# Designs tried in a protein design run: peptides against a protein of PDB entry 3S8F. Part 243

Target 1, 157 residues: chain A of PDB entry 3S8F
Amino acid sequence: VLTLFVAVPSLMTAFTVAASLEFAGRLRGGRGLFGWIRALPWDNPAFVAPVLGLLGFIPGGAGGIVNASFTLDYVVHNTAWVPGHFHLQVASLVTLTAMGSLYWLLPNLTGKPISDAQRRLGLAVVWLWFLGMMIMAVGLHWAGLLNVPRRAYIAQV
Target 2, 166 residues: chain B of PDB entry 3S8F
Amino acid sequence: DEHKAHKAILAYEKGWLAFSLAMLFVFIALIAYTLATHTAGVIPAGKLERVDPTTVRQEGPWADPAQAVVQTGPNQYTVYVLAFAFGYQPNPIEVPQGAEIVFKITSPDVIHGFHVEGTNINVEVLPGEVSTVRYTFKRPGEYRIICNQYCGLGHQNMFGTIVVKE

## One batch from the design tools (peptide; made by RFdiffusion4, then SolubleMPNN)

Design b2_p24_3_s4 (from b2_p24_3, 14 letters changed)
Fold by OpenDDE base, seed 4:
Structure b2_p24_3_s4 (fold): chain B 157 residues (1-157), chain C 166 residues (1-166), chain A 24 residues (1-24)
Amino acid sequence: as target 1 above (157 residues)
Amino acid sequence: as target 2 above (166 residues)
Amino acid sequence: LKELLLLIYNTSVEMVTLMMLNTL
């Protein structure tokens, strides 16, 4: 139980980012409990990508708490669950954040803004990436719960 | 304006922090619920026991596969298993149905996995440490042991068998 | 390239789906 409290700093970090998003959305004219979300710049892949990463991080973070539990870790350790967790944390959050960073950084480094076509393509890429990662992650977590071993090519399920 | 923005951010941070704490408790509750309802069959970890991996093949209870299965009481057995590159010994492991089996697993070389299909037995095997798992096989038959920790070129072919006899 | 990418994508989705279904 005490091990679960290691999640506190992570949660604090995650929700401080959420607070920043709320503030930004409200500055952009969003009102009400959820209106600020719609007011965020969803037309910018540099914004959308890391936000989608954060969304993927939510179930990943929950899984992290599970993995930190002694008794629950016994169930999921060295199963497909673990790669599922990694793909949410690294292949989703980190990767999408990197993508978003590039969508911001590249125009600044080149001195040229991205074209509208590139912007639209970027949006498509990050959304499709997110979708694919979610499908994969769900599959891996599900397989892990069914005791499919990690690092094995065969399993009896 | 920056001051106002800072105050606003702090207010939002406080709100989200409160939400964070609430979610923490929700997660703890969910874990507790899961443990109470779905994990009653989890095998507890044994006490930390150490062994010299350089001598484990020459002396001690792991040295002779023919003596690996030791009856410790009525319907109780201890099985001394070695996980090595690339297999298990003894192989097969023969145990009676319905008997309480205590597996004492160690490695003479590198880290391996000990994953028994059809069971919840899944432990890492570290050289110098003894993994202890208690299990009772309710159904007779063959149970495959899978190495789920990468241990080298032969990792994918590292299998063992537990034969549960009636 | 488009066909290859599509193949990779479809195969990946199929594999994940089959894995999920096979474990059910």
Scores: peptide ipSAE 0.018, ipTM 0.738, DockQ to the pose 0.023
Fold by OpenDDE base, seed 1:
Structure b2_p24_3_s4 (fold): chain B 157 residues (1-157), chain C 166 residues (1-166), chain A 24 residues (1-24)
Amino acid sequence: as target 1 above (157 residues)
Amino acid sequence: as target 2 above (166 residues)
Amino acid sequence: LKELLLLIYNTSVEMVTLMMLNTL
């Protein structure tokens, strides 16, 4: 049970980022409980990508708490659940953050802004990546709950 | 102006930190609820037991597959299973339907998995340690054992069978 | 359980797809 307190620093970090997003959205004219979300720069792939990563990280983090429970881990350990968790944490948050960083870094280093076409393409890329990742992650978690083993090509459910 | 901005940021941070702590307790509560209502899925771990992986094939209860299934009481059995590269011993494991089976599983070589299809038996098998799993097969038939921990070139072909007799 | 999981899966995919289309 005490090991679950490891989640506290991670949650604090995640929600501090959320606080920063709220503040930014409100500075951009967003009002109300949710209006600040719409005010965020969703037209910029450098912003959208890491935010989508954070969204994927939410269920991943919740799953991490489950996985940290020795009792519940007995159910999910070495099943398809585990790679589902990893893909949310690494292939979603880390990868999308890296992609977003690239969209910021290249224009900054070259001194040349990206074209509107490149911007739209970037948005398509990060959203499609996120969509595919969510489909796969949900599928893997589902398969894991059906007792599909990890690292096996044969399973009976 | 800068002071006002910092104060505003701190206010948002405090709110979200409070939310984060609340969510932590929600998760703990959900785990507790799940455990309280779904105890049938929980298999208690056995006592900590150590063995010498270098001699486990030569002496002791795992040495002879013909003596691997031991009746310990009325309708109670202990099965001494070796997971090795790349298979299980004994194979098949023959047990009666409805009997309480205690699996004592260890490895003479590397880490393996012991995943029994159609059951909730799923443990890692470590050299030098004995994994203990208790299970009662309610349905007769064949249950496939799958290695779900990478153990080398033959990992994908590492299977065993439990035969449950009527 | 399977039906519930399927519902969650389909709903999630739909929501993500709509969000994607809204931002493109």
Scores: peptide ipSAE 0.008, ipTM 0.740, DockQ to the pose 0.076
Fold by OpenDDE base, seed 3:
Structure b2_p24_3_s4 (fold): chain B 157 residues (1-157), chain C 166 residues (1-166), chain A 24 residues (1-24)
Amino acid sequence: as target 1 above (157 residues)
Amino acid sequence: as target 2 above (166 residues)
Amino acid sequence: LKELLLLIYNTSVEMVTLMMLNTL
């Protein structure tokens, strides 16, 4: 029971980030329940990357609660489910955040803005990365539920 | 202007925090529901049992693989299994179909996995601790045991076999 | 086709593993 209390500050943090995004979107002219989302700077890979990471982190976070549950962890522990969780948490959120940070940092380090071509390439990279990670993560979670073990090159399913 | 912005941020934050709390309850409810409806597949474990990993190969029920399978009653067996670098003992494990099998698994060296394909048996094996798993094989045949916990250079080749006889 | 895809997948995983272990 105490383990699940860890989810409280984590959720608070996650939704605080969401609050920041809503504020930013509304500040940029977005209105209504969803209009603020559209108003966010989706043309900037430095923004898109970490946001996509956050989106991947949502199911990953839910999985974290599952993994932390004694009874539910019995089902998923040491199966492909766990790598699926990792790829949402580390390979999506952390990695995409790093990518986004780089897209912000490089122009500042060089003192030159990125070209339009570089910007478009950056967007393509982060979206493709996210798509690939989501496909893989879903597959791994599904395989895990089918009792495919992790750290094994073969499985009978 | 900064003050107005700050107040606006706080308002959004309060709203999302409320939503956060609501979602927390939803998740807890979903977990509770899952636990209430899907517990039938859980393999019951015995009480925590400790063993000395330094002597487990020399004395006790794990010492002789020929005596690893012990009949404890009609259609009831206890199997004392060692997971070690890099294999399982005994190998193969021979048990009859339809019998209730209690696996008592421990390790003399490092942490290993005990994952039996085609079953829901999946436990970590810790040195100094006895893992207890109860299972009844309904179908005859061979069931592969896979080590799903990294245990060293030979981890990828660490397999065992359970042979279920008719 | 299934076997081929599995082979490709397994080979890829192996390569990634080797890279992670710095043993390529």
Scores: peptide ipSAE 0.000, ipTM 0.742, DockQ to the pose 0.021
Fold by OpenDDE base, seed 2:
Structure b2_p24_3_s4 (fold): chain B 157 residues (1-157), chain C 166 residues (1-166), chain A 24 residues (1-24)
Amino acid sequence: as target 1 above (157 residues)
Amino acid sequence: as target 2 above (166 residues)
Amino acid sequence: LKELLLLIYNTSVEMVTLMMLNTL
């Protein structure tokens, strides 16, 4: 019940952020259904990291609703599905947002902008992190749906 | 400008809301598909039941493993299972093929899991509560019980066996 | 199939209820 209660403001926040991104992209010259995406500053790891986190949060948030559903939780509870959900929420959204925040915060605190090399490295880090997390999360969710238990080293599946 | 921007953002929010809802339905459909192809036969049975974990080993239906399997009707059984640190009793659990089995599972010590491999039986076992699940084993053989809730140093080795006889 | 139909039904009822309660 509590999870479902917080689902509403969480969804509102997510939609607001997405809407803000679309609006920002359009202000930057993006047009059409997807042109606004290309117009966003994908060359900045401080932007890319939290956005990738948000993308991971979409299936993660959906999973949260699933986990909170009485009927659906009966299927996924204490399976590998649950760790998959956690890795999307914590290891993707929270972690990538923290990474992105640091890419903004540290230059501002030190008064020194990041070098181009640091920028490119940062982009590589956040994209690779996201890719790895998505692979792991998809695998864990799939395994969970196949009734692989969590906290067990072996399974008959 | 602020008013125009606000209206534009609201329009975008509607689109993103629709996308989010669609995604939810996709996941639900995926789970439904998985259930249709991989699971059958387990349903929650009974209502919330309480038991005293401090006395469950000494008195009541869980006290004697030799009396844990109770025939309640033609081709119907109730099995009183204890999950404890670190194992299950009775072990093995012997039941007939094709019989309707009601598992009543509780714990005398800490929280455990009761996950029967090859089935969709997967419940947490809390001290003071009785977990009830109904299942019919259609195939004879051995089914391993796994603890999927951390319960201590021996958690990873906490296994039981259900033997389904022809 | 029966279990699947029940799941779909229960999930649908839950979703409708949540929407009515403005919790989803």
Scores: peptide ipSAE 0.010, ipTM 0.693, DockQ to the pose 0.063

Design b2_p24_4_s1 (from b2_p24_4, 12 letters changed)
Fold by OpenDDE base, seed 2:
Structure b2_p24_4_s1 (fold): chain B 157 residues (1-157), chain C 166 residues (1-166), chain A 24 residues (1-24)
Amino acid sequence: as target 1 above (157 residues)
Amino acid sequence: as target 2 above (166 residues)
Amino acid sequence: MEVFMNLLMDTILAEFNLVYALLL
């Protein structure tokens, strides 16, 4: 159960980030239970991308605990579940965080702010990416639970 | 300013902690429910067992496919299966319906998968290690064995068959 | 079946208890 000990810092980090977002939203004038969310800069792809990555990481993190569980891993190991987990962790969190970082880094390195057109395109890319990843990940997890094998082109489902 | 910000952030940590843990609980509960309602009666059997992959084809219970199915008791069998590049032996594996089957699977070459379609039998097969799975086939018919661990050029075509007789 | 279900439930409960104990 060592993996659970390793999961603690990750969970704490996630909670801290979420708390920071709430704090930031409230500083921006958001009030109430959900008002702080609306106050966040959803018009900035450098912000939206990593936040969507974090949202995808929540079920991915749950899957990590499942994969670390001996009894649960017996069921999901080498099934489509595993690629589903990977796509949440790598293709969602890591990739979206990298995308967000680039939306921040490139303007700073070049000294040129992004245009409105670039900003809108960036938002579209990030949201479409997230949507596609969620569809694929949910499908893969579902297929995995139905015992669809990984690395097999055909399966009895 | 940093200190004030830190204190303010800490005020929200408890709420987010509770939410995150609740979500984790929900996800795991849903998976547990799925497993509880879709169990096929497969359980891991035995303890860690080692074999020499260099001699497993020549000596021991895996050496002769014709002797791979061993009756160990009334309505109880042990099946010694080799997963190799690129197939399974014996092939087909013939077992009676309703019998308790203990599969003992190993590999003489590389890591393979042993996934029996229509069942929850799904294990990796490591050279030098014996994978043990216990299962009872309640329905007669043919069950396909699939390799779900990449093992080379012929991986995608690596199939076996379990024939459950009435 | 019963053994597997028991193991599953025991694992889930143990893991959750551990996570809660460590985080709370």
Scores: peptide ipSAE 0.016, ipTM 0.691, DockQ to the pose 0.038
Fold by OpenDDE base, seed 5:
Structure b2_p24_4_s1 (fold): chain B 157 residues (1-157), chain C 166 residues (1-166), chain A 24 residues (1-24)
Amino acid sequence: as target 1 above (157 residues)
Amino acid sequence: as target 2 above (166 residues)
Amino acid sequence: MEVFMNLLMDTILAEFNLVYALLL
């Protein structure tokens, strides 16, 4: 019940952000159904990080509804599925958003723009983090479906 | 700029709503596929039953481990299990192969887990409540019971065994 | 398994539909 209450404003936010991104992409010259995506500033880690976080959050959000289901929870509860969900939501969205925020915040606080090398490094870090997080999350969700227990160091599947 | 952005957002939200609905169906399909292919399925839970955790060790069906396994019919058994800090009672639990086993699990102290390896048995055990799970062991052997809910300093070492006899 | 899949679909659809109904 509580999860569903949180899901509503979260979806509203997601749609608003997506709409804003599409608008921004179109203003930057993007055309067609997907052309606006390419027009977004993918060279800026402050942009890329939160967007990747959002992409990870989408399946995580769907998983949240699964976890909140009385019937579906019988399958996933106290299995590796749960930490898989948490890592998508916290270690993906929240962490990547925080990382992206730093790429914006630090230059503004110091008054010094990031160098091109720092920018490229930032992009690498963000993409690698996202990739690693997706691998871990998929693995944990899969393991959970195989009844690998949460909070145990042993498992037999 | 803000006004223009607002108007644009409202216009594009309808499209994104449609997309989100489509993605929901995709996720449902993926979840259904993964569950059908990889999970052991769902074990039906019984009705909510309550017990006094302060007396469960002294009286009732959980009080004597030697009487914990009760035959209720041909190839039907009820097993009264206590999950406690830090173990299970009885231990081992001995049941026959191919019999329908109804586990009645409760706790005298704190919340525990009852996860049986190699099965889809996975329930939380709350003091004052009786968890009911039904299972039929098709293969003989030993099945480990794992506590998957933090219950104290000895949580990581809290194990039990179900022995399925031929 | 069929009953399980039906239950899964019904549950998810019901919950998601509720969420979207609140947004619309």
Scores: peptide ipSAE 0.014, ipTM 0.697, DockQ to the pose 0.042
Fold by OpenDDE base, seed 3:
Structure b2_p24_4_s1 (fold): chain B 157 residues (1-157), chain C 166 residues (1-166), chain A 24 residues (1-24)
Amino acid sequence: as target 1 above (157 residues)
Amino acid sequence: as target 2 above (166 residues)
Amino acid sequence: MEVFMNLLMDTILAEFNLVYALLL
């Protein structure tokens, strides 16, 4: 029960970020329950990257609850499930946020905006990264549920 | 304009915060329901069994691999297993098919894993603690034991074998 | 993009449902 209290600050943070996104989308002319999402700047890799990271972080957070649960941890502990969780948390959210930060930072440091070609390339990179990470993460979680061990190069599956 | 924006942001934050709190209550309720209705699946926290890792190789039930498999009943065995850098003792572990096997696993050195392929046996082995796993092998054959907890340079080669005899 | 977003949402929902099912 006490372990669940650890999730409270994380959830508060996540929903605060969501609130910021909703506000931004509505400022950009988005209306309705979901229209604000479409109004967000999906043409900017500096925006898309961290948002995709956040999207990957959601199932990762759900997995965190599983990993923290005594009974469920017995099933998933030291299996491929755990690396799957890591790849959603670190290799998705953290990495994509870093990528997005670079797409913002580099133009500001150089004093020159990115070209349209660079922008499109950036979008391709972050979307492909996200897609690959999601495929891998799903695979790892699935393998983990099939009792494939982590930290082993062989498994009977 | 800035003041209006600030108020708007606060309103959205309050809304999402309220939603988050509502979700928390839902989660707590679900957990409470699970605990109330699914008590049968709780792995009983057995009494923490401790052992001195510095003497476990010299004395006690883990000291002699030849005496590691102990018949405790007509179809019941206790197997005292050491996980060490870098292997398992005894190796192989020989047990009969259909017998109830209680594995008592500990380590004399560092933390290891005890993952038996083809089974749901998967525990960490801590020096100073005894891990207890109960399992009945229904099929004869060889089952590999894999160390799934990094334990040093030889970790990747740390394997054992359980031989289930007909 | 939309197809992928839908897939992502479905995956998230499926995972949440799984978590709830396992916790129940």
Scores: peptide ipSAE 0.030, ipTM 0.745, DockQ to the pose 0.165; fails the geometry check
Fold by OpenDDE base, seed 1:
Structure b2_p24_4_s1 (fold): chain B 157 residues (1-157), chain C 166 residues (1-166), chain A 24 residues (1-24)
Amino acid sequence: as target 1 above (157 residues)
Amino acid sequence: as target 2 above (166 residues)
Amino acid sequence: MEVFMNLLMDTILAEFNLVYALLL
């Protein structure tokens, strides 16, 4: 019964990050309900990557609540649903955060800023990664709900 | 200046924390609604039963595949299934159409999966525990059993068959 | 089973949409 309360710290953390983003956006001149989002540095892959990771983490978190439910887990456990879930959590959030961290860390360590070409390439990479991960994750969740088993090369839907 | 910044940050944090709590309740409510309206989609599990995996092949209801299917009542059967490296016993499992089948599944060796295609039967099988699943096959035919838990080198080839007779 | 799966799918999608609608 209390298992679902594990979501509380995770949600608090996620939305604290969102609060920081709003604050940053408003400091950069964003106004209104959504204007602060536009004011964020979307031209910086070091920023875009972890934010995209966070966006992928949202449905993953909701799925985590499903997986934590005894009754619902009976349906999704050991199906393609599970890989779909952790690809959102690990391959999206963690991986994109790591990518973003590199785009910040390497210039600082070397003392050399990235070129404009490198910046644009970085943006393309993280956006394409995010898009691909979202497509794959949706597909895996869908397959899982269709009772496609995990860890099996053959299945009948 | 620092005090103003701190106050602003706190205001945003309070708002987003309130939102986070609200979303938590929304998620719980949606899940609760789903469960309350469609409980029939979940196969009831039996009580937790224990068995000695080292002797399950030699004695008890799993020892003889020929006696694995037991009629327990009118149109009711219990099937004692072993999941092992790398297959299922008995194989095939023969049951009548329309009968209530109680599967009692255990393993003599390692953890396996018991996933029956075309059904919502999907359980892990642990050595020392008996997994109980109730199901009624409405359609005759062959249903493939798939192991969906990695169990060793032959995992990918671990299949069984349930034959539902008219 | 099909009804349950459909409802589950709809519920999950609704949760996702709600979160995105509120955050973005």
Scores: peptide ipSAE 0.019, ipTM 0.756, DockQ to the pose 0.053

